Peptides against a protein of PDB entry 4N78. Designs and how they scored, part 172

Target 1, 186 residues: chain A of PDB entry 4N78
Amino acid sequence: HFQVICRLLGYQGIAVVMEELLKVVKSLLQGTILQYVKTLMEVMPKICRLPRHEYGSPGILEFFHHQLKDIVEYAELKTVCFQNLREVGNAILFCLLIEQSLSLEEVCDLLHAAPFQNILPRVHVKEGERLDAKMKRLESKYAPLHLVPLIERLGTPQQIAIAREGDLLTKERLCCGLSMFEVILT
Target 2, 155 residues: chain B of PDB entry 4N78
Amino acid sequence: MAELQMLLEEEIPGGRRALFDSYTNLERVADYCENNYIQSADKQRALEETKAYTTQSLASVAYLINTLANNVLQMLDIQASQLRRMESSINHISQTVDIHKEKVARREIGILTTNKNTSRTHKIIAPANLERPVRYIRKPIDYTILDDIGHGVKW

## One batch from the design tools (peptide; made by RFdiffusion4, then SolubleMPNN)

Design b2_p19_8_s1 (from b2_p19_8, 8 letters changed)
Fold by OpenDDE base, seed 1:
Structure b2_p19_8_s1 (fold): chain B 186 residues (1-186), chain C 155 residues (1-155), chain A 19 residues (1-19)
Amino acid sequence: as target 1 above (186 residues)
Amino acid sequence: as target 2 above (155 residues)
Amino acid sequence: SVFKKTLEETIKKVLEEQK
């Protein structure tokens, strides 16, 4: 599903969606959630000491229930605050999954473009084959597929410019060193 | 452009008119040859004259048809070439627009990105400044990192 | 008529020569 979304939206669409989600998250955090947290901090018991272990687990739980009764029974916390927190969580997860899916799409694009960009796969040399000979053979095999050099030789100046720009755009992907999710967390 | 215009406005219409006129003339020549043969005392001479006129007329018509056909073919070739050029121009514009859109999109999404800090330090640094200029560090893309993600062709 | 036959033959010859 996220792969389809990434394909449909593209970079621009993803950026817009993520920006809007960030705005929503920011609004939720700075607005409703902040207000509830402040209220909770005000109502929070100033001193909550751990009761003696002699009371047993049920007694300790009852003690904390009593100390936090006002907080636990705060109906708005359960209905509004937790819902907002869920929305924030969902937004974060959505951004993470979108980034992961986008990275996969970018990787696929890079892999598909590799033969045309003079990017050779890692050659697994079997014990009896010379690495250099195998690499040379691969280079020779894929040399005719190098798009930019081919266009530079046979194409018009405009085609060459477009090919170079396209090559650059193909090579420059976010997955190579950039993270959106880290920005979202911050 | 000038050649196509000459073909469309002058050569092809002119060729068509010439062919039509030739058709009319052929009918007259045929009538002449028939009458000449009937009226001539020397039938052999009249026949030879008819053969000469027939050969000449057929050659002329063949020439006119060939010329007209070649002009039409040339016209079609020029038009096809023009269409190809137009297609190329449209493609160029389309590609330019797409590249531009992609660059804009990448800038926009780039603003939402930060460099993957390889530093092991777990410090969730709260992004202080929202608008950090996306320093595109053109690091050589090591595609080997992707080897583990794809069902790559086991070489 | 001999004329028609001769004309047809002449036309055929001319057409064959142009091929």
Scores: peptide ipSAE 0.015, ipTM 0.597, DockQ to the pose 0.004
Fold by OpenDDE base, seed 5:
Structure b2_p19_8_s1 (fold): chain B 186 residues (1-186), chain C 155 residues (1-155), chain A 19 residues (1-19)
Amino acid sequence: as target 1 above (186 residues)
Amino acid sequence: as target 2 above (155 residues)
Amino acid sequence: SVFKKTLEETIKKVLEEQK
């Protein structure tokens, strides 16, 4: 599904969606969540000492439940605050998955373009074969497919310019060194 | 362009007119030949003359038709070439627009990205001015990520 | 005779144009 979304939206669509998600997340964090956190901080017990270990885990839990009873029972915390946090979480996950899917698509595009861009794959050398000989064979095999040189020889100046720009755009992908997800976390 | 215009405006219409005139002339020739045959004391000579005129007339018409046909074909070839050129131009524009749109889109998404190689150095390097083309550090894309996806060539 | 002359002239013109 995410792959399809990435294909459908493209870079522009993804950018728009991400921007809107960021706005939503910021709004949630700076608005409702912040307000709830502040409120919670205000109602937090001023003195909450660690109970004695002799009470055991159940006793300690009960102690904290008692101390935090008002907070835990705060209905809005469960319904609104946690829901907002869930939404934030979902947004983050969405961004992650979109980025991953986009990266896969970009890698696929790069792979498909590679033969046309004089990018040769690493060849596994079988025993007895010279790597250099294989590479030369591959180079010779794919040489006619090199698009930019081909167009430079046969094309008009305008076509050459477009080909070069296209080549550049094909080579430049987000997956090569950029992350949206890191920005989202920021 | 001048050649096409000449074909369209002068040569082809002229050829058509010539052909029409030829038709009219042929009718006159036929009438003449008929009358000449009837009135001539030497019917054999009249017949031979008629044959000569007929042959000549047919040859002339054939020539006119051939010339006209060739001109029409030439016109069509020129028009086809023009259409191809127009198509090429349109394609070029389309590609240019697409590239531009793609660049814009990439800029937009680029704003939402940061370099993966966050060097631990806390120096908040001021976001490089938007103007510097994000030089994609060509890190060799590890295509091994795709090794598990599909029956692709095990590299 | 007039027709013959006209025809001959026309034919001559056509032949000259073919050259």
Scores: peptide ipSAE 0.020, ipTM 0.607, DockQ to the pose 0.004; fails the geometry check
Fold by OpenDDE base, seed 4:
Structure b2_p19_8_s1 (fold): chain B 186 residues (1-186), chain C 155 residues (1-155), chain A 19 residues (1-19)
Amino acid sequence: as target 1 above (186 residues)
Amino acid sequence: as target 2 above (155 residues)
Amino acid sequence: SVFKKTLEETIKKVLEEQK
């Protein structure tokens, strides 16, 4: 589903969606969540010490549950605050999955374009073969597929310009060195 | 452009008119040949004359049709070439617009990106001293302070 | 009748010569 969304929206659509999501997240964090957190901090026990380890995990959990019972039982915390946190979480997950899907699409595009852009695959040398000879063979094999040089030789000036621009746009991808998710987390 | 105009305005209409005139003339020639054959005392001579007129008329019509057909074909070739040029121009414009749109899109999404080499590290702070458990007296919490809180954007 | 036949033959001949 996310792959389809990425294909449908493209870079522009993804950018718009991400920007709007960031606005929503910011609004939630600075609004309702912040107010609830401040209130919770005020009502939190001033002194809450770690119980003895001898009580085991269940006993320790029960201790903290008892200390926070009034907070946990507050209906508005569950219905409003936790809902907003879920919304933020969903937004973050959405952004992550979109970025991952976009990266996959970009990698596929790069792989498909590579033979046409003088990007040669990794060479495996068998015993008895010289690396240099194999590289030359590969270069010769893919030389006819080099699109920009071909168009430069046979095309009009306008076609050459378009081919160069297209080649550049094809080579430049976010997955090569950029991350959106890191910005979202900031 | 001048050649196409000549074909459309002069050569093809002229050829069509000539062919139409030829049709009218052929009818007259046919009538003449028929009457001449019927009225002539020398049927053989009249027949030979009819053959001559028929050959000439057919040759003329064939020439007119061939000329007209060639002119029409030439016109179509020129028009096809013009359409190809127009198509090329439209394609060029379309591609230019697409590239521009893509560049704009790349700029927009680029604002939302940073270098992958940037990592955030979290520091874990360990408590220095294990504190002894202190008995906590539970007091009721007043949540009325939250009554005016709950307005937000629903996703 | 003879005239019609002769005309048809003449037409055929001319068409063959134009090929």
Scores: peptide ipSAE 0.015, ipTM 0.605, DockQ to the pose 0.005
Fold by OpenDDE base, seed 2:
Structure b2_p19_8_s1 (fold): chain B 186 residues (1-186), chain C 155 residues (1-155), chain A 19 residues (1-19)
Amino acid sequence: as target 1 above (186 residues)
Amino acid sequence: as target 2 above (155 residues)
Amino acid sequence: SVFKKTLEETIKKVLEEQK
């Protein structure tokens, strides 16, 4: 699903969706969630000591349940605050998954374009073979596929310009060194 | 363009008219030859005249057809060339627009991105020997680095 | 005779156009 979304929206669509999600998250965090957190801090027991381990897990649970009884029983916390937190969580998760899906798509595009852009895979060198010799052979093999040099040789000036720009756009991808998710977390 | 216009407006219509006129004339020639053969006391002479007229008429028609055909072919070639040029122009415009749109889109998404902290571990093994013009062998971007980012599919 | 003349004229025209 996320792959389809990435393909459908493209960079522009993804940017728009991400911006809107960030706005929503910001609104939720600075508005409703902040208000609930402030309220919760006010009603939070001032002194809540860790019970002795001797009470066992059930006793400790009961202790905390008792201390937080008023908070847990607050119906709006469960219905509104937790829902908003879920929405924030879902938004973050969505952004993460979109970025991952986009990265996969970009990697695939880069891999497909690589033979045409003089980007050669790392060759496994068998024992006794020179890496340089293998690389030269590969370069020679794929040399006819280098699109930009081919167009520069055979194409019109306009075609050359378009090819160069297209090549640049093809090479420059977010997955090469950029992360959206880090921005979302800040 | 002037050549195409001349072909469309003058040469091809003129050729068609010439063929039509030729058809009418051929019919008259046939009638004449038939009557001449019947009425002539010298049948051999009449036959030779008929052969001459027939040969001439056929040659004329063949010429007219060939001329018209060549003009039509030339017209089609010119039109095909024009269409190809138009197609090329449209493609160039389309590509330019697409590139522009892509650049805009990338700028928009770019503001939502930051540099990945590439952990120092991938030593770009700079080839030690400075001396040889390091053919900028663009080190294949090891995309396996991306394998560690997220729950991605290990390729 | 008129037909012959017309034919000759037509033939002449075609021959001139072929030059």
Scores: peptide ipSAE 0.023, ipTM 0.604, DockQ to the pose 0.005; fails the geometry check

Design b2_p19_8_s2 (from b2_p19_8, 11 letters changed)
Fold by OpenDDE base, seed 3:
Order: structure tokens, then C-alpha cells, then sequence
Structure b2_p19_8_s2 (fold): chain B 186 residues (1-186), chain C 155 residues (1-155), chain A 19 residues (1-19)
């Protein structure tokens, strides 16, 4: 599904969706969630001393439950806050999955374009074979497929310009060094 | 353009008129030959004369048809060439627009990206307003990411 | 050539019918 979304929206569409999601997340965090957090902080006991260890783990737990009873009850009654947190979480996950899907698509594009851009696969050299000879054979095999040189030889100046621009756009991808998710987490 | 205009306005219409006129003339020749054959005491001579007129008439018509056909073919070739040029122009414009759109899109998404090596900061950074002319800064491409996918690529 | 032959045949046929 995310792959289809990436293909359908393209870079521009993804950017728009991501921006809107960020706005929503910001609104949720600065609005409802912040209000609840502030309220909870106000009602939190100012003095909560550690009980004596003699009460054991169950007794200590019960002590804290008692001290935080009002907060727990308040939180349980205010389920809206948790729902908003879920929405924020879903938005973050969505962004992550979109980025991953986009990265995969970009990698596939790079791989498919490689034969046309003078990018050769790594050659496994068997024992006794010369790496140089194999590379030369591969270069010779793929030389006719190099798009930009081919167009430079046979095309019009306008076509050459377009081919060069297209080649550059094909090579320059986000997955090569950029992350959207890091921006979202910041 | 001048050649095409001559073909469309002068040569082809002229050729069509010539063929129409030839049709009328052929009918007259046929009538003459028929009457001549009927009235002539020497049927053999009349036949030879008819053969001569027929050959001449057929040759003339063949010439007219051939000339007209060639002119029409030439016209079509010129028009086809013009259409090809137009198509090429449209394709060029389309490609240019697509490249431009892609560049714009990449700028937009680029605003929402950071370098993967950048340390995570705790501050949620809202994407900068798209309306700000963000200068597209080309970042170096690290192709090593492809090394772990498939057979890898060697530049 | 084909037209001339066809025409010649037609003429010959017409002549044969009129004789």
C-alpha cells in the first residue's frame, strides 16, 4: 500500500502529505496533549517519599498506587488524551513507512537505470580469471546502452540537454543521504 | 512552405483539371474513331489510325496520372514531415515541463529532509514554509547504500 | 504496355463484333 502511495503521489504529493501530518501532530501535541500534561502536573503530589523497603514490593506498589490514585483515575477518565497520543503515534509510523517505501522505490530506480548510466555491477571473479578482462567485457557489453553519450552523438542540442538533466535527476535520490524521518523526530 | 503551397493551390488542382479535360477529350477521340471506322471503306487503315490515337491518349493520361500522383505523394511527405516536427516540438516541451515539475517536487520534499548523519535533536522542527525560495542544494550522493541491495553497483 | 495491349484487345473485339 505504501509503495502504491509513493508512486501515486510522487515527491510533491509526499511532501504535501508529510507537511499536513506534521501540522496535525503539532496541533495535537501543543493542544490537547499539552493541556492534559499540564493539568496532571498540577495535581501531582509534590511530596512523594519513598516508602520504607520493609513494606516489600507489593506494599511499595500499593503505596504509589494510593499516592497516584487521583492521577490514575483522572487519566482513565480522560481517554481522549490517549487517543490523541495514538494518533500521533500512527502519524509517526506512517511517515516512517512512507520513507521506507520511497527509499525502496528509489533504489529500484537506481538499479534499473544503472546499465544506462555506465554503472556496472560488481563482478565476481572466479579463480583464474582476470578482473580487468571481465570488466572490459562488461564495459563493452553495456557501452551501447549508455544513454547520455548516445544522445550526445545522435541527438539535437535540446535532446542532449534534456538527457543530461534527466540523468542527473535519476542519479540524485533522497535515499543516498537524506532522511525525512529524522526531521519528523526533531 | 512555398513548395507545399504550390502543390496545394496550383499543381494538384491543375492536375485534376487536366485529367477532367482529358476525359472529355478522350470521349471525343473515341467518337471520332468510331465514326471514322464506320464511314471508312478501308477498315484496316481506320483501325491503325484508332490504334495510334488510343496509344497517344493512353500515354497522355498515364503521364497526367503519374504527375498528379507524384505531386500528391510529395504533398503528403511534406505534411508528414511537418507533423513530425510538431510532434518533436511538443515532446520537447512536455519533457521540459516534466523535468521542471520534478525539480520543484524535489525541492519541496527536500525541505522535509535532513542528512542521515545528523544527530537527532529533541526539537521538532516544522518544515520551513514551502513558499520560501529554498535554494536547491545538491548534496553528494552516497551510492554505497546500493551495495547491500542486490549485486551492488560499481560506478 | 498492359494498357496498350488491353486496349488493342478491346479494339480487336469491337472490330470482330462489327465485322
Amino acid sequence: as target 1 above (186 residues)
Amino acid sequence: as target 2 above (155 residues)
Amino acid sequence: SIFSETFQRTIEEVLAQQA
Scores: peptide ipSAE 0.017, ipTM 0.575, DockQ to the pose 0.004
Fold by OpenDDE base, seed 5:
Structure b2_p19_8_s2 (fold): chain B 186 residues (1-186), chain C 155 residues (1-155), chain A 19 residues (1-19)
Amino acid sequence: as target 1 above (186 residues)
Amino acid sequence: as target 2 above (155 residues)
Amino acid sequence: SIFSETFQRTIEEVLAQQA
């Protein structure tokens, strides 16, 4: 599904969606969640000492439950704040998945373009074959597919320019060194 | 364009008119030949003359048709060439627009990106100057990332 | 052009004979 979304939206669409999601997340964090956190901080017990270990885990839990009873029972916290946090989480997850999917698409594009861009795959050399000979054979095999040189030879100046730009755009991908997700996390 | 215009406006219409006129003239020639044969005392001579006129007329018509046909073909070739040029131009524009759109899109998404922290441990001492998000550092596409996907095709 | 001229001449000759 995410792959399809990436294909449908393209870079532009993804950018728009990501921007909007960031806005939403920001709004949630700086707005509702922040307000609840502030409220919670205000109502937090000023003095919460660790109960004696002698009470055991259940006793300690009960102690904290008692101390935080008002907070835990705060209905709005459960319904609104936690929901907003879920939304934020979902948004983050969405962004992650979109980025991953986009990266896959980009990689696929790069792979598909490779023969046309004089990018040869790393060839596993079987025992007894010379790597150089195999590489030379591959080079010869794919030489006619080199698009930019071909167009430079046969094309008009305008076509050459377009081909070069296209080649550049094909080579430059986000997956090569850029992350959107990291921006979302900051 | 001038050649096409000449073909469309002058040569082809002219050829058609010539052919039509030829038809009319051929009828007259036929009438003449018929009458001449009937009236002539020397039927053999009259017949030979008729044959000569017939042959000549046929050759002339053939020439007119051939000329007209060639002009039409030439016209079509020119038009086809024009269409191809137009198509090429449209394609060029389309490609240019697409590239532009793609560049814009990439700029937009690029704003939402940061450099992947290559976890190499060396404390890159943050140079004091907030390095502007280094634009598309053409890092050579490390296609090694593709190595992990391509493991399946054992050649 | 030769055929055209010849045809025209022929027509002219025929027309001249009818005249």
Scores: peptide ipSAE 0.025, ipTM 0.607, DockQ to the pose 0.004; fails the geometry check
Fold by OpenDDE base, seed 4:
Structure b2_p19_8_s2 (fold): chain B 186 residues (1-186), chain C 155 residues (1-155), chain A 19 residues (1-19)
Amino acid sequence: as target 1 above (186 residues)
Amino acid sequence: as target 2 above (155 residues)
Amino acid sequence: SIFSETFQRTIEEVLAQQA
């Protein structure tokens, strides 16, 4: 589903969606969530010491339940905070999944374009074959597929310009060095 | 342009008119031949004359049709060439627009991106100056990143 | 071109019959 979304939206659509999601997240964080956090901080016990380990796990748990009783009760009464947190979480996950899907699409495009852009696959050298000879053979094999040089030789100036720009756009992808998700996390 | 105009306005219409006139004339010739054959005492001579006129008429019509056909073909070739040029122009414009749109889109999404920190240390270094448009530093595309995702297509 | 050639041949045939 996310792959389809990426294909349909393209870079422009993804950018718009991401911007809007960021606005929503910002609004939720600075608004309702912040207010709840402030309120929760006010009701927190001023002094909460670690109980002695001698009380065992159940005793320690009961101690913390007692100390946090007001907070738990408050949280149960105001479930809106959890919903907002879920929304933020969903937005973050959505952004992550979109970026991952986009990255996959970009990688596929790069792989498909590679033979036409003088990008040769890693050569597995069989035992006894010279790496250099094999590379030369591959270069020779794929030389006719080099699109930009071909168009430079046979095409009009306008076609050459378009081919060069297209080649550049094909090579320059986000997955090569850029991350949207990191921006979202900051 | 001038040649096409001449074909459309003069040569082809003229050829069509010539064919029409020829049709009318052929009818007259046929009538003449029929009457001449009926009235002539020398039927053999009349028949030979009719044959001659028939042959001449066929030749004339064939010539007119051929000329007209050639002119029409020439016209179509010129028009086809014009259409090809127009198509090429439209394609060029379309491609230019698409490239431009793509560049704009990439700029927009680029604003939402930061450089991938290859350093394993998850230090979220908050970029200090958020305000500077992160200049899309064209870093050389390290395709090695593809090595981990792509199960090597065995070429 | 096919039409042109066909008509040209027709002309030639008719002219040949006149000779």
Scores: peptide ipSAE 0.023, ipTM 0.602, DockQ to the pose 0.006
Fold by OpenDDE base, seed 1:
Order: structure tokens, then C-alpha cells, then sequence
Structure b2_p19_8_s2 (fold): chain B 186 residues (1-186), chain C 155 residues (1-155), chain A 19 residues (1-19)
């Protein structure tokens, strides 16, 4: 699903969605969540000492339940605050999945373009084969597919310009060293 | 453009008119030949004259048809060439627009990106400060990232 | 052009004989 979304939206659509999600997350964090956190901090016991271990696990639990009774019984925390936190979590997860899907699409595009851009795959040299000879053979094999040089030789100046720009755009992808998710986490 | 206009407005219509006129003239020639043959005491001479006129008329019509046909073909070739040029222009514009849109899109998404931190300790630092939009700096493409994905294609 | 001229001459000759 996320791959389809990435294909449908493209860079522009993804950017818009990500920006809007960031706004939503910011709004949730600075608004309702912040207010609840402040409220929780106010009702938090000032002194909460660890009870003696002799009370056993049930006794210790009861002790903390008593100390945190106001927090535990805070109905709005369960209904509104947790819902907002879930929304934030979902937004983060969505961004992560979108980035991952986009990266996959970009990699696929790069792979598809590679033969046309003089990008050769790593050749596994079997024992006894000269790496250089194999690489030269591959280069020779794919040389006719080099699009930009071909257009530079046969195309009009306008076509050459477009080909170069297209080549550059094809090569420059986010997956080559950029992360959106890291920005979202900051 | 001038050549196409001349073909459309002058040569082809002129050729059509010439053919039409030839039709009318051929009827007159035929009538003449028929009457001449009937009235002539020397039937052989009249027949030879008719043959001569027939041959000449056929040659003339053939020439007119050929000329007209060639002009029409030339017109079509010019029009086809114009269409190809137009198509090329449209394609160029379309590609330019697409490239522009893509550049804009990439700038926009680039604002939402930062360099991948190779440091293993991704401490989720709560965004204290809204990170200023990091200006997307075009970095050289490191294709080594493809090294881990491409292993499945046994060439 | 040679054929057209020849045809025109033929027509002219025919017309001259009918006159």
C-alpha cells in the first residue's frame, strides 16, 4: 500500500503529506499532550519512596496504586491523552513507512536506469578470470545504451540539455544519503 | 510555409483546373476526330491523325495527373514534416515542464530531509527546537547503497 | 512541360480546323 501511495503522490505529494503530518504532530505535542503532561506533573506525588520489599509484590503494587490513584483514575488521560499519543505514533509510523517505500522505489529506478547511465553492477570474478577483462566486456556491452553520450552525439542542443537534466534528476535521489525520518524525529 | 501555400493555393488547384479543362478539350478532340473520319475521303489518313491526337492527349493527361499527384505528395510530405516538428515542440515543452515540476518537488521534499547519520546511536532526541529547514545540498550520489540490494540478480 | 505544350498545340490545331 505504501509503495502505491509513493508512486501515486510522487515527491511533491509526499512532501505535502509529510508537512501536514508534521503540523499535526506539532499541534498535538504542543497542545493537548503538553497540557496533559503538565497536569500529570502537578498531580504527581512529590515524594514517592520505594516501600519495603517485605510487603511483597501485591503490597508494593497497592502502595503505588494508592500513591498514583489520582493519575490512574484520571479519565481524560485514558481517553484523550492516549488517543493523541496514538495519533502521534501513527503519524511517525506512517512517515517511516513512506520513507522506506520511497527509498525502495528510488532504488528500483536507479537500478533500471543504471544500464543507460554507465553504471555497471559489481562483477563477481570467478577464480581465474581477469576482473579487468570482464569489466571491459561489460562496458563494451552496455556502451551503446549510454543515453546521454548517445544524445550528445546525435541529438539537438535542446535534446542534449533535457537529457543531461533528466540524467541528473535520475541520479540524484533521496536514498543516496538523505533521511526524512530523522527530521521527523527531531 | 511559402511552398506549402503555393501548393495549396496555386499548384494543386491549378492542376485540378487543368485536368478539368483537359476533359473538356478531350471531348472536343474526340468529336473532331469522329467527324473528320466520317467526312474524309481518305479514311487511312483520318485514322492516323486520330491516333496521333489520341497519343498526344493521353500523354498530356498522364503528365497532368503525374504533376498533380507529385504536388499532392509533396504537400502531404510538408504537412507531415510540420506535424512532426509540432510534435517535437510539444514534447520538448512537456519535458521541460516535467523537469521543472520535478525540481520543485525535489526542493520541497529536500527541505524535509537531513543527512543520514551513520552514528548507530539514534538517540531519539525530542525535538527541542524546530530544526530550521536544512537547505537541501545536492550531494554526489553514492551508488554503494545499491550494493546491498542488488545481490539477488545472479547475472 | 513538353507534354502540356504539345497537348495545347494539338487543341489549338483542332480548334483551328473547326473554325
Amino acid sequence: as target 1 above (186 residues)
Amino acid sequence: as target 2 above (155 residues)
Amino acid sequence: SIFSETFQRTIEEVLAQQA
Scores: peptide ipSAE 0.029, ipTM 0.603, DockQ to the pose 0.004; fails the geometry check

